# Designs tried in a protein design run: peptides against a protein of PDB entry 6DSZ. Part 173

Target 1, 361 residues: chain A of PDB entry 6DSZ
Amino acid sequence: NYVVTAQKPTAVNGCVTGHFTSAEDLNLLIAKNTRLEIYVVTAEGLRPVKEVGMYGKIAVMELFRPKGESKDLLFILTAKYNACILEYKQSGESIDIITRAHGNVQDRIGRPSETGIIGIIDPECRMIGLRLYDGLFKVIPLDRDNKELKAFNIRLEELHVIDVKFLYGCQAPTICFVYQDPQGRHVKTYEVSLREKEFNKGPWKQENVEAEASMVIAVPEPFGGAIIIGQESITYHNGDKYLAIAPPIIKQSTIVCHNRVDPNGSRYLLGDMEGRLFMLLLEKEEQMDGTVTLKDLRVELLGETSIAECLTYLDNGVVFVGSRLGDSQLVKLNVDSNEQGSYVVAMETFTNLGPIVDMCV

## One batch from the design tools (peptide; made by RFdiffusion4, then SolubleMPNN)

Design b2_p19_1_s4 (from b2_p19_1, 12 letters changed)
Fold by OpenDDE base, seed 2:
Parts: C-alpha cells; structure tokens; sequence
Structure b2_p19_1_s4 (fold): chain B 361 residues (1-361), chain A 19 residues (1-19)
C-alpha cells in the first residue's frame, strides 16, 4: 500500500496582506489551490499561524474591514462558486476560523467569462461585486449579521469585460472597467444602485483606450480615479484629469499583476511575464485651494524576481512574490542598486513543485 | 452575433424570473 502522501500544493494562486488575526498583526494570506496559509509578518520573517482547507480551488481572496470591525474579514470565492466570509478568532492558544456568512453564487444560466472570475469589494464595504458570467454583474450586499450571502444579478451590457474595480471616494458604489467591443477596448464607469438593483451612469468614460489595456487599478483619495495598464501605456483618469505615459521598458513584456505600496496610492508594484519588478510612482501637485492633483506618472525598473501571479508589499521594503510558474519569494527592496543595477535582493525562496495536475483518474 | 443575441435573451428572461 503505497500511501501516496498527496504533496501539498506549492503553486500560489493569490496573496493578500492585511490585519486578519488582529488589528495590530500584519498578515500575509496565501492561496495555494484549495489551501489557505495564514502568516504573521515579523522582523524575523513569516511566522505560520494556521493552514485552512477550503472546499474548492480559491478563485477570489480579498480582505475587507466593515464599519465597526476591529480587524479585517476575509472574503473567499471558490472556482465552484462557493462564497464565504471568514473571521479569525483566537482564545488563548485555540485558533478558530469562523464562517460568518456563506452561500453558493452559481447561476443556472451564464457563460463563464474568458478572463475568469473577478471578485471585488467596495472600499466602503457596501457590497461585493462579482463578474462570473458574460453580461452579468453579481452583487452581494454587505449587511451585518446575515449568515446567508444573498446575491442578485445586474445586467451588464458590455459582454467582454477585461477587468473591473470599485472606485474610491464615490457617494454610491461605482465600478470602473475595461471592456472590449468590435471597435476596440474602452473604459466605462457605472454606479450600482442596491435599491433599484440596476446600473446608473457613472461619472466618466474613456472610449478607445489602448488595444491591449488589461488592468484597472482603483486609486484611493486624494487622487481618486483609476489607472489603466496596457502593453505600451499606463494611463490615469479621474473624470477631471487624464494623464498617459508610454515608457519603453514596459513594452518588452506584459504587466500581469500589481499591488499598492502606499495607502494613499502614491506607489504601486508592477510585475510582468518575464519576472521584472517595477515601481509605478504617482507624483502629487498641491493646488492653491489645498486640493491634491496628479502631476506625473513614472515607472522605475527595480529588478527581477520569479514570475509573479500576485504581489504584496508587506513592510520595510519587503515584498512577497507569489508565483504559480516558479518559486515564490520574499524579496527586499533596497534604496541603492547592486553591481548589476538591481534594487531587489531575494531573502527567502519557496520551492514550487509544479502544478499538481489533478489527474482525474 | 445571433448566438450572442440568443444568449442575452436567455439572461434577460432569467433576470425577470428573479424579480
């Protein structure tokens, strides 16, 4: 009897950073297929706290803090459309992951989108948005004390959504998305009405963006708006201001992931398909009236890492590089470059044994 | 496309049943 010890999955599908175990702890949460790994970030490195088996492959993993919560809650959606909201509870040495709410959000009628499952949370924690199927946007209202996740669909006229985010600083929950039609790729915004269960016209749109525009980054206040990342260009739009850059260095490989470094949205990490790590910088201009506007965008090459599926800035220039194709890494960002011109130093490497091909035998 | 129109029709019909 060869007990094939099922090797634990090592390929990273997602990672998030926040305050999940406590208000004070900085956590790194790593999704590895059906497994969730929870770490505390310390000066000595990553301290493992708990591993959690999920009832399916994790497709969405997002931390959020509803009004009146002392720490973050975790939203998970599986590839089989099982949704849950998880809370960490510790009582002495006893550690429990509690399901606050759960539900299945699968629809009987819907074409799964080619770009896969997208899950987003409103920055004000009013709702969760899900793009699961072409022509539908699913909304999960975030009500207190609801153990059953109730969802409804809104018709989305744009069938080919590439990426979608909730915007910051909006009176009503507002989505910004890149979509493709026969005329090219475009950016549009919609307000989400919970009451009427419909979309209202959003604050702005931009038709005919770059043909390979693939990612939306919602920018927090004071800037607001969104960054649109393409193959050749990075653009900012907030309804009042538009700014675009086309740095030659990003043209060499497709940017595939991003992570916000600063809470105010002044810096973002970008990772490409070659494992290059960039810093995107937003320069501010303070107006005479005290308003802050975007002055400029800059991109700096930091160095090379494993090909990132996901990135997260931890603290003190430490970055977790979650890799699906290669080894995941903890890397340090330095102020000064090494002899090779790199600002990136590998601190720790986590061996990826490859995708467990679920040989459904 | 005709296939997209038929798909959208089904979606609209399903949305109306939940309301």
Amino acid sequence: as target 1 above (361 residues)
Amino acid sequence: SKAEEEYLKKLVEELKKKE
Scores: peptide ipSAE 0.418, ipTM 0.903, DockQ to the pose 0.009
Fold by OpenDDE base, seed 4:
Structure b2_p19_1_s4 (fold): chain B 361 residues (1-361), chain A 19 residues (1-19)
Amino acid sequence: as target 1 above (361 residues)
Amino acid sequence: SKAEEEYLKKLVEELKKKE
């Protein structure tokens, strides 16, 4: 009996950074198919803490900190629509990942969306939103004492949602999404009423965005609003201010992932399908009243990495590049470029053995 | 499309049953 030690998956399909193990620890969490790897980020590098097997392929992995929690909780949704909220507990040397809440969020009726599963968390931790099926937006209210994740659906008239995020600084939970109709791609916002279980009109919309607009980034305060990333353009909108740039450098390859560098949303990492790493910068303008507004958007090419499926900024200019197609990397961002004009230095490479072909032998 | 209209109709009918 050859116990074929099932090769652990090496392809990264998600990563997130936060304070999961403690309030003080900076963690990197990596999703590799059904496996969750938990690291502590140290000055010496990544320290492995625990590996967790999930009951299915991880489709969504997000950290969030509800009011009154000392550390982040982890929301996971699997490709089989099993949802859970996980908590890290350590007692001496004993490390437990506790399921605080769980549920299955599968619907009997619904066409799975072509752009896959999208899971988002309201920045104020009022709800989780799920785009699982065309024409539906699923809401999981966040209640601290609820061990059973209950969800309800809201009808979404826009059938072809490309990407969706919750906005920051909204009185009610507000989503911003890119959708496609026969006239092109558009951006719309909705407020989510938990009480009425319906959408209300959001603060703004933008019709006829770039035809290849593919990603929404919710921008924290003080800027607020959203960034819309396309093939040729990057746009900002917050209801009052609109700004668009079309840097020629991004036209060469599709931007496929992003991660916020600064807590205030001043900088974002962008990764494209060629493994190019960019910095998106939001230039500030301070008004006489002390309000901060967006002055301009700028994109800078930092360098080249493995083709990122996901990016996460850690600390001190260190970035984890999670790759599905290639080797994942830990890279350092430098202030000064090297002789080749790159600001990126590879620190560590994590070999990707490729897709585990289930050889049903 | 007719297919989309039928799909939407089914969704609306299912949503009404959960209310």
Scores: peptide ipSAE 0.357, ipTM 0.881, DockQ to the pose 0.009
Fold by OpenDDE base, seed 5:
Structure b2_p19_1_s4 (fold): chain B 361 residues (1-361), chain A 19 residues (1-19)
Amino acid sequence: as target 1 above (361 residues)
Amino acid sequence: SKAEEEYLKKLVEELKKKE
């Protein structure tokens, strides 16, 4: 009888940073298959707070703060389409993770999308959007008193969505997405009507983007709009301004993850399939009327890390590199490069023991 | 494709039943 001691999962498949335990605490939340690990970020490193077993593989993990909440709530969607909203409660030494809302969002009819499950939250916390199936966009309205996550579907005419995000600064919840059709890849926007349960025409579109455009980054105000990341190019569009760069350095390996560094969207971390870490910089131009416009985009190579499945900026130039294929890392971003031209220093490494083989016994 | 048209038809039919 080989008691396969179920090794705790070590491969990271998601990470998020926010204020989950309190308004003041900075937390790192790490998804490792069915396990959620909660840390407090300290000057000394990561302090473990709680580990939570989930009822399935975590497919989506997002922090959000509804109006009137003192701290972030956690949305989780599993690969089996179990959705929940979690809240951290501490009463003295007692720590409870409570389920504020839950539901199953599986449809009877739907082709699972090739690019997997995408879950996004409106920046104003009006709704959660889910791309689970081709030709459907699922909406979960966010209501304070709703213990049951009710969802509805909107027909999405674009069958092959590559990535989707909610935009910032929109009067109505607005999605921006990359999709593929027989003519190539394109970017489109839709407003989501909660009342009519339909899409309205969004503020802008960009037809015929790069053939390998794979990621959408929603940019906060004052810039607004979105960044589209391809294999060869990075583009910005906000309806009024379009800007594209094609830095040769990004052609070497596909960018696979990103994370916003600055709350105002001035800098983003980018990770590629070779473990290269980049900084994407949005250069500002202040107009005489006080309007801020995007002047330029720049990409800088910071250094090399483990191959990131997910990246999250913590604080003080510390970044968590969540890796599925290699060891996860805490790394420090330095202002000055080392002798090798790297701005990255590994602070801590978390050994990945390899994939949990789900032995179906 | 014909397969996509059939899939879309099924989706539309299911959407109409939930309205």
Scores: peptide ipSAE 0.418, ipTM 0.903, DockQ to the pose 0.009
Fold by OpenDDE base, seed 3:
Structure b2_p19_1_s4 (fold): chain B 361 residues (1-361), chain A 19 residues (1-19)
Amino acid sequence: as target 1 above (361 residues)
Amino acid sequence: SKAEEEYLKKLVEELKKKE
């Protein structure tokens, strides 16, 4: 009996950074198909803590901290629509990953969206939102005492949602999304009523955005609002302020992932389909009343990496580049560019052996 | 850490000088 030690998946399809193992530990969590890898970020590099097998391909992986939790919880949704909320628990040397809540959120009726599964968490941890099917927005209310993840659907008039996020600083949970109709792509907002299980009119909308607008970034306070990334343009809108840039450098390749560097949303990493790594900078203008407004947007080319499926800033200018198509990397951002004008230095490379084709024999 | 904040500050400052 040759125990073919099934090669562990190496292709990264998601990564997140937060405080999952403790309040003090900085963690990198990596999704590799059905496998979750948990690391502690240390001065010496990544320390492996735990590997977890999931009952399906991880489609969504998000850290969140409900009010009064000491550390982050992990939301996972699989491609088979199994949802769970996980907690890390350590007791001496014993490490357990506890399922706080679980549920299957599959609908019997619905067209799976062509842009895949989108899962988002309200910044105030009031709900999880899921775009699984065209014309439906699924809501999972977050309740601490609920071990069963129950969801309900709200009908979206917009059948073709490209991307969706929850906004920051909203009294009610508010989504911002890019959608496509026969007239083009647009941005809209909705408030989500948990009580009425319906959408209310959101604070703003932007009709006729760039035709290739593909990503929404929710911007934290004090800026608030959202960044919309297209093929040719990057736009900011918060209801009061609109700003657009069209840096020629982003036209060369499609931006496919992003990650917030600063907690206040002043900087974002952007990765494109050619493996170029950018910094998006939000320039602040402080008003006399102490309000902070967006003055300008800027994009800077940092360097080249593996083609990122996901990016996450760790600490001290270290970035994890999660790659599905190539080797994943730890890279260092330098203050000074090298002779080639790159600010990026590879620190560690994680060989991608390719997708484990589950040969279901 | 203070060192990280200083590093990030310097990085931002250097990125601003390319204007």
Scores: peptide ipSAE 0.039, ipTM 0.660, DockQ to the pose 0.635; fails the geometry check

Design b2_p19_2_s1 (from b2_p19_2, 14 letters changed)
Fold by OpenDDE base, seed 4:
Structure b2_p19_2_s1 (fold): chain B 361 residues (1-361), chain A 19 residues (1-19)
Amino acid sequence: as target 1 above (361 residues)
Amino acid sequence: SRQELQAALQALAAEEAAR
């Protein structure tokens, strides 16, 4: 009986940064198929804290901090629709990952969306939203006392959602999404009523966006609104302000991931299918009334990395590049470019041994 | 454009110096 020691997954499917182990610790959490790896970000690099086996491939992994929590909680959804909220607890040397809540959010009826599972959390932690099936938006109300994650569906008229996010600064939880219909791709917003379990009209829409618009970035206050990333264009809209850029450099390869650098959403990292790393810059204009508006958008090439499945800014210009297809990396963003014009230096490389084909024997 | 990128990267580096 050769116990084939199943090699640990090395391909990264997701990564998030936050304060999971404590309020003070900066953590990097990495999803590798069924494994969750938890690191503390230190001046010396990544310190491993815990590895957790999940009962299924991690499809969604998001940190969130409900009101009155001192540290972030972790929402995980698996590809088999098992949802959980995890809490880190340490008692002396004993480290426990506590399941605060769990549930299965699978529906008996529904077409799984071709663009896969999307999970989002309201910035005010009122709800979790899930796009699992075409024509449905699943809502998990966030309640502290509920150990059982209960969800309900809201019917979505837009059957082909490409991407969806919750917006910031909205009185009611508000989603912004790119969808496709026979006329092309569009952006729409809906308010989510927990009480009535329905959508209300959102603050804005943008019909006929770029045909290959693929990603929504919710922009924090003071800007608010959303960035829509396409193949050829990057657009911003907040209901009052619209701005679009079409930098030729992004036409060379499809942007596939993004991460916010600044808490205020002034800078984002963008990764494309060629492993190019970009900085998206939001230039602010301060109005006489003290309001901050978007003046301009810019995209600057930083350098090249492994092809990112996910990006997360850690601290001090350090970025984790989570790769599914290649080696994951810690990279440093330098102030000055090298001789090749790159601002990126690889600090550490994490060997990807390829997809572990779970040969279910 | 390069000056703004440099300013943006300098801001990231300045966070390092403040710790």
Scores: peptide ipSAE 0.276, ipTM 0.822, DockQ to the pose 0.827
Fold by OpenDDE base, seed 2:
Order: sequence, then structure tokens, then C-alpha cells
Structure b2_p19_2_s1 (fold): chain B 361 residues (1-361), chain A 19 residues (1-19)
Amino acid sequence: as target 1 above (361 residues)
Amino acid sequence: SRQELQAALQALAAEEAAR
């Protein structure tokens, strides 16, 4: 009887940074299939705190802080549509991950979307949005007193949503999404009425974006709006201002992940399919009335890493590169480039042993 | 362009010195 010790999954399929263990601790949370790993970010590196087994593959993992919470809560959705909100509690040396709320959000009717599960949280913590099925947008109202996650569907006319985010600074929860129709790819916005359980017309739309537009980044205030990332172009739109860049350097490989560096959305990390790491820079223009507008967008190559499935900026120029195809890394961003022109230095590498192909022999 | 990248990276390093 060879007890094949079930090797722990090493491929990363999601990562998030926030204040989950306490208000003061900076955490890195890593999703590895059914496993959640929780670290504290320290000057010495990543300190492991807890590992949690989930009842399914983690498909969505997002930190959020409802009004009156001292620390972040964790939303998880599994590939089998089990949703939960988790809280970290520590009492002395005892560490517990508490389920604040849970539910199954699977529909009996619907075609699972080919682009997979998308889960997003309103920046004001009014709701969770889920794109699980074509032609449906699922809403989970966030109610602190409810231990059961209840959801409802809103019909979405746009059947082929590529990516979706909640916008910042909106009076009502507002989604921005890239969708495809027979005429190409487009960007649209909808306000989400929790009361009427319907979409209202959003503040803006952009028809006929780049054919390979694949990602939406919601930009915080003061800029607001969204960044749309394509194969050849990066565009910004907020309803009043439109800007587009087409830097030749991004044409070489598809950008596949992003992470915000600054709370105000002035800088983003971008990762492509070749493991190139970029910084996207938003240049500010202060108007005479004190309003801040976007002056320009710039993309700068930082260096090369493992192919990122997910990126998260930690602190002090340290970035976690979560890789599914290669080794995950902690990398340092330096002020000065090395002799090869790279600003990236690998600090630590986490070996990816690949999928255990359960060859039933 | 290089000056802005350097300024952006310097801002990250300045956060390190403030802790």
C-alpha cells in the first residue's frame, strides 16, 4: 500500500493583498486550487499564518471591508458555486477562520460562460456581482446580519461578457464591462438597482473598442472611470475624457493580469503571456478649479518574471507573482535598472510541481 | 519617460523609508 501522500497543490490560480488577519497586518492570500494560504508580509519576507482547505476549487477570491469592520473580510466563490464570506479571528495562539455567511449561487438553468466565472465587489460594499452564465448577472446584496447569501439574477442583453468591474465614485452601484457581439467588442455601463432588481442605463458607453479588448480596470477617484486593455491598445474612459495609447511593446505578448499599486490608481502592474512585467502610469493634470484629470497614460517595461496568473503589489516595491504555468516569485522593484535594463530582482521562488496527473495505473 | 519611471520607483522606495 503506497500511501501516495497527496502532494499539496503548488500552481497559483489567484492572489490578493489586504488586511485580513488584523487592521495593521499586511496579508498575502494565495489560492492554490482548493487551498487558501494566508501569509503576513514582514520585513523578513512572507510569514505563514494559516492554510485553509476549501470545499472546491477557488474561482473568485476578493477582500472587502464593509462599513464598521476594522479589517477586511474575504469573499470566496468555488467552481461549484459555493459562496462564502470568511473572517479571520485570533484568540491568543488559536486561529480560526469563521464563516460569516455562505450560500450556493448555482442556477438550475443557464449556460456556464466560456470565459469562466467572474466575481466582483462594489467598492462601497453594497453588493457582490457574479457573471456565471451567459445573459445573466447575479447580485448578492451585502447585508451584515444575513448569514445566508441570497442572490438574484438580472437579465443581461449582452450574452458574451469578456470582463466586468464595478466603477468607483458612483451614486448607485455601476458596472462597466467589455462584451462581444457580431459587430465586434464594446464597452458598456449599467447601474444596478437593488430595489427594482434591474439595470438602469449607465453613465457612458464606448462602441467598437479594440477587437481583442480583454480586461477592465476600474480606476479609483479622483480619476474615476475605467481602463480597457487590449492586445494593441490601452484606453481610458470616464464619460467625460477618453485617452488611448498603442505602445508597440505590448503588441509582442497579450497582457493577462493586472494589479493596482496605488490606492488612488496612479500606477498599475501588468503581466503578459511571456512573463514581462510592466508598469502602467497615469499622469495627473490639476485643473485651475482643483479637479484632477488624466493627462496621459504610459507603459514602462520593468523586467521579466514567471508567467503571472495573478499579480499583487505588497509594499516597499515587493511584488508577488502568482504563477500557474511556472514558479511563483517574490520580486523586488529597484529604482535603478541592472546591466540588462531590468528593474526586477527575484527575492524568492516557489517551485511549481505542476498538476498531479493522477495517472490511475 | 525614464525620469517618470524612476520617480515612480523612487516613490515606492520612499514608502520603505517612512516605516
Scores: peptide ipSAE 0.290, ipTM 0.835, DockQ to the pose 0.759
Fold by OpenDDE base, seed 1:
Structure b2_p19_2_s1 (fold): chain B 361 residues (1-361), chain A 19 residues (1-19)
Amino acid sequence: as target 1 above (361 residues)
Amino acid sequence: SRQELQAALQALAAEEAAR
């Protein structure tokens, strides 16, 4: 009996960093099709802890920490619309991944969005938002005692949502999204009412953004607001302040992923379709009243990596580059550039054996 | 000037030295 050891997937389709195994441990979680790999980040590198098989391709993977939890919980949504909230439990040497809640969030009627599944979590852990279908925003209320993930839909007037995030520092859960209409691309905000199951008017909007605006980054306090990334421009807006840059270097290739480096949102990593790694810098200006405002935005080229599907900053200048098309990498960011002007050094490379042809048996 | 980039990278390196 040749047990054809089904080759494990090697292509990375998502990664996230947080405190999943404990409050103290820094974890890297990697999604590879139907598999979740859990690592502890150590001074010596990545220590494997556990692998988990999921009942379907992972489409969304997000860590979140509800009030009163000592460590992060993991939200997973599969491509078949199976949602779960997972908890890591360790008792001595016994390691269990516990499903706290689960549900299927598929609708009987709806056009699946061409830009795929988007899943987002409110920073205050009030709800999960899902863009699954055109013209619908699905809400999963987060309740600690509910083992069944129940969702409801709110109708979006904006049929062509490109990207969406929850904003920070909002009294009510507030989404910010890029959408397309016949006049171009725009940014809008909505407050989400859990009670009324409707949208209320958000704090701000920006009409006629760049035609290729593709990503929204929610910026933490003290800045708040959002960054909008396009092909030619990067813009910031928080309702009171607007700032735009058009660095020529980003025109060469489309930025496809981002990750926040600092908890305060002062630095971000950006990856493009050529495998270039950038740092986006938010320059601070301290006002006389002690308020911090955005002075400027800056983009700097760090170096070249594998083409990132996802990026996550770990610690100590170490970045995980999750690649679907190439080899995933651990890279170190150095203070000084090499002779080629690169600040990036590959520490470890993870061979991608290519797409596992899902032989649907 | 790449001073802000260097400052940003130095801040990352300082986290390494503090652990």
Scores: peptide ipSAE 0.282, ipTM 0.829, DockQ to the pose 0.758
Fold by OpenDDE base, seed 3:
Structure b2_p19_2_s1 (fold): chain B 361 residues (1-361), chain A 19 residues (1-19)
Amino acid sequence: as target 1 above (361 residues)
Amino acid sequence: SRQELQAALQALAAEEAAR
């Protein structure tokens, strides 16, 4: 019996940071195909806690904290549409990953979307939203006592959704999405009624955005609204304020991932297809009435890394660069640039051995 | 400005000094 020790996946296809093991621990969670790796972030670096085999390729991985939970829960959706909510439990030295809820959310009828699976969580933890199929938005209501993840579909008139997020600070769960029609790309919002299982008119829309608008970032309060990232432009809209920048530096390569640095949404990391790492800065303006508004947007080049599939800020200027095409990295952001103008220093590199060809011999 | 980026990065580094 040759136990072919199947080589572990090394290509990263998702990463998230939060408080999964405890309320106090900062964790890095890394998705590598069917494997979930859990680390504690320490002053000495990443401490491995547990590796978990999943029943399929991880397509969505998001941390969220329902009201009354002391630590984050993990939502996972697989490429085979198996959904679960996971909880970390430790009892002495015994570590368990508990499935709090699970379900299969596959539809028998539907065209899988060309832009792949999108999974999002309402910031107030009222629901999970899934864009799996063209013309459908799937909703999973979040109920603490329900071990079975039940979903329903809402018909979406916009057949070609590019990206979607839940907005912050909304009385009802509100999605913001980029979609394409024959006239171009547009941004629209919808309120999601759990009761009526329908969309209501959202607070705002923006028709005729940049033709290559590809990502939506939901901005927390006090700013609210969303950032729309294109090939040539970055725009902000919150219903009351619109602001756009077109920094020439972003035109050189497509931005493909982002991560929020600050809880208030004042800074974001951006990664492009050349492995360039940027900081997006939101400059605040305090009004005489005490309201905070967005004054300006800025993009600054930090340096070069591996081509990021995902980015996550840890702490103390440390960033995890999850790469599918290259080696993943821990990088430090320095206050001062080096002689080449880079603020980025590689701390650790994690070798990517490429796709595991399961040679079934 | 480069100064604002440095200020932003300094704010990240200052979180180290407070632990």
Scores: peptide ipSAE 0.270, ipTM 0.824, DockQ to the pose 0.756; fails the geometry check

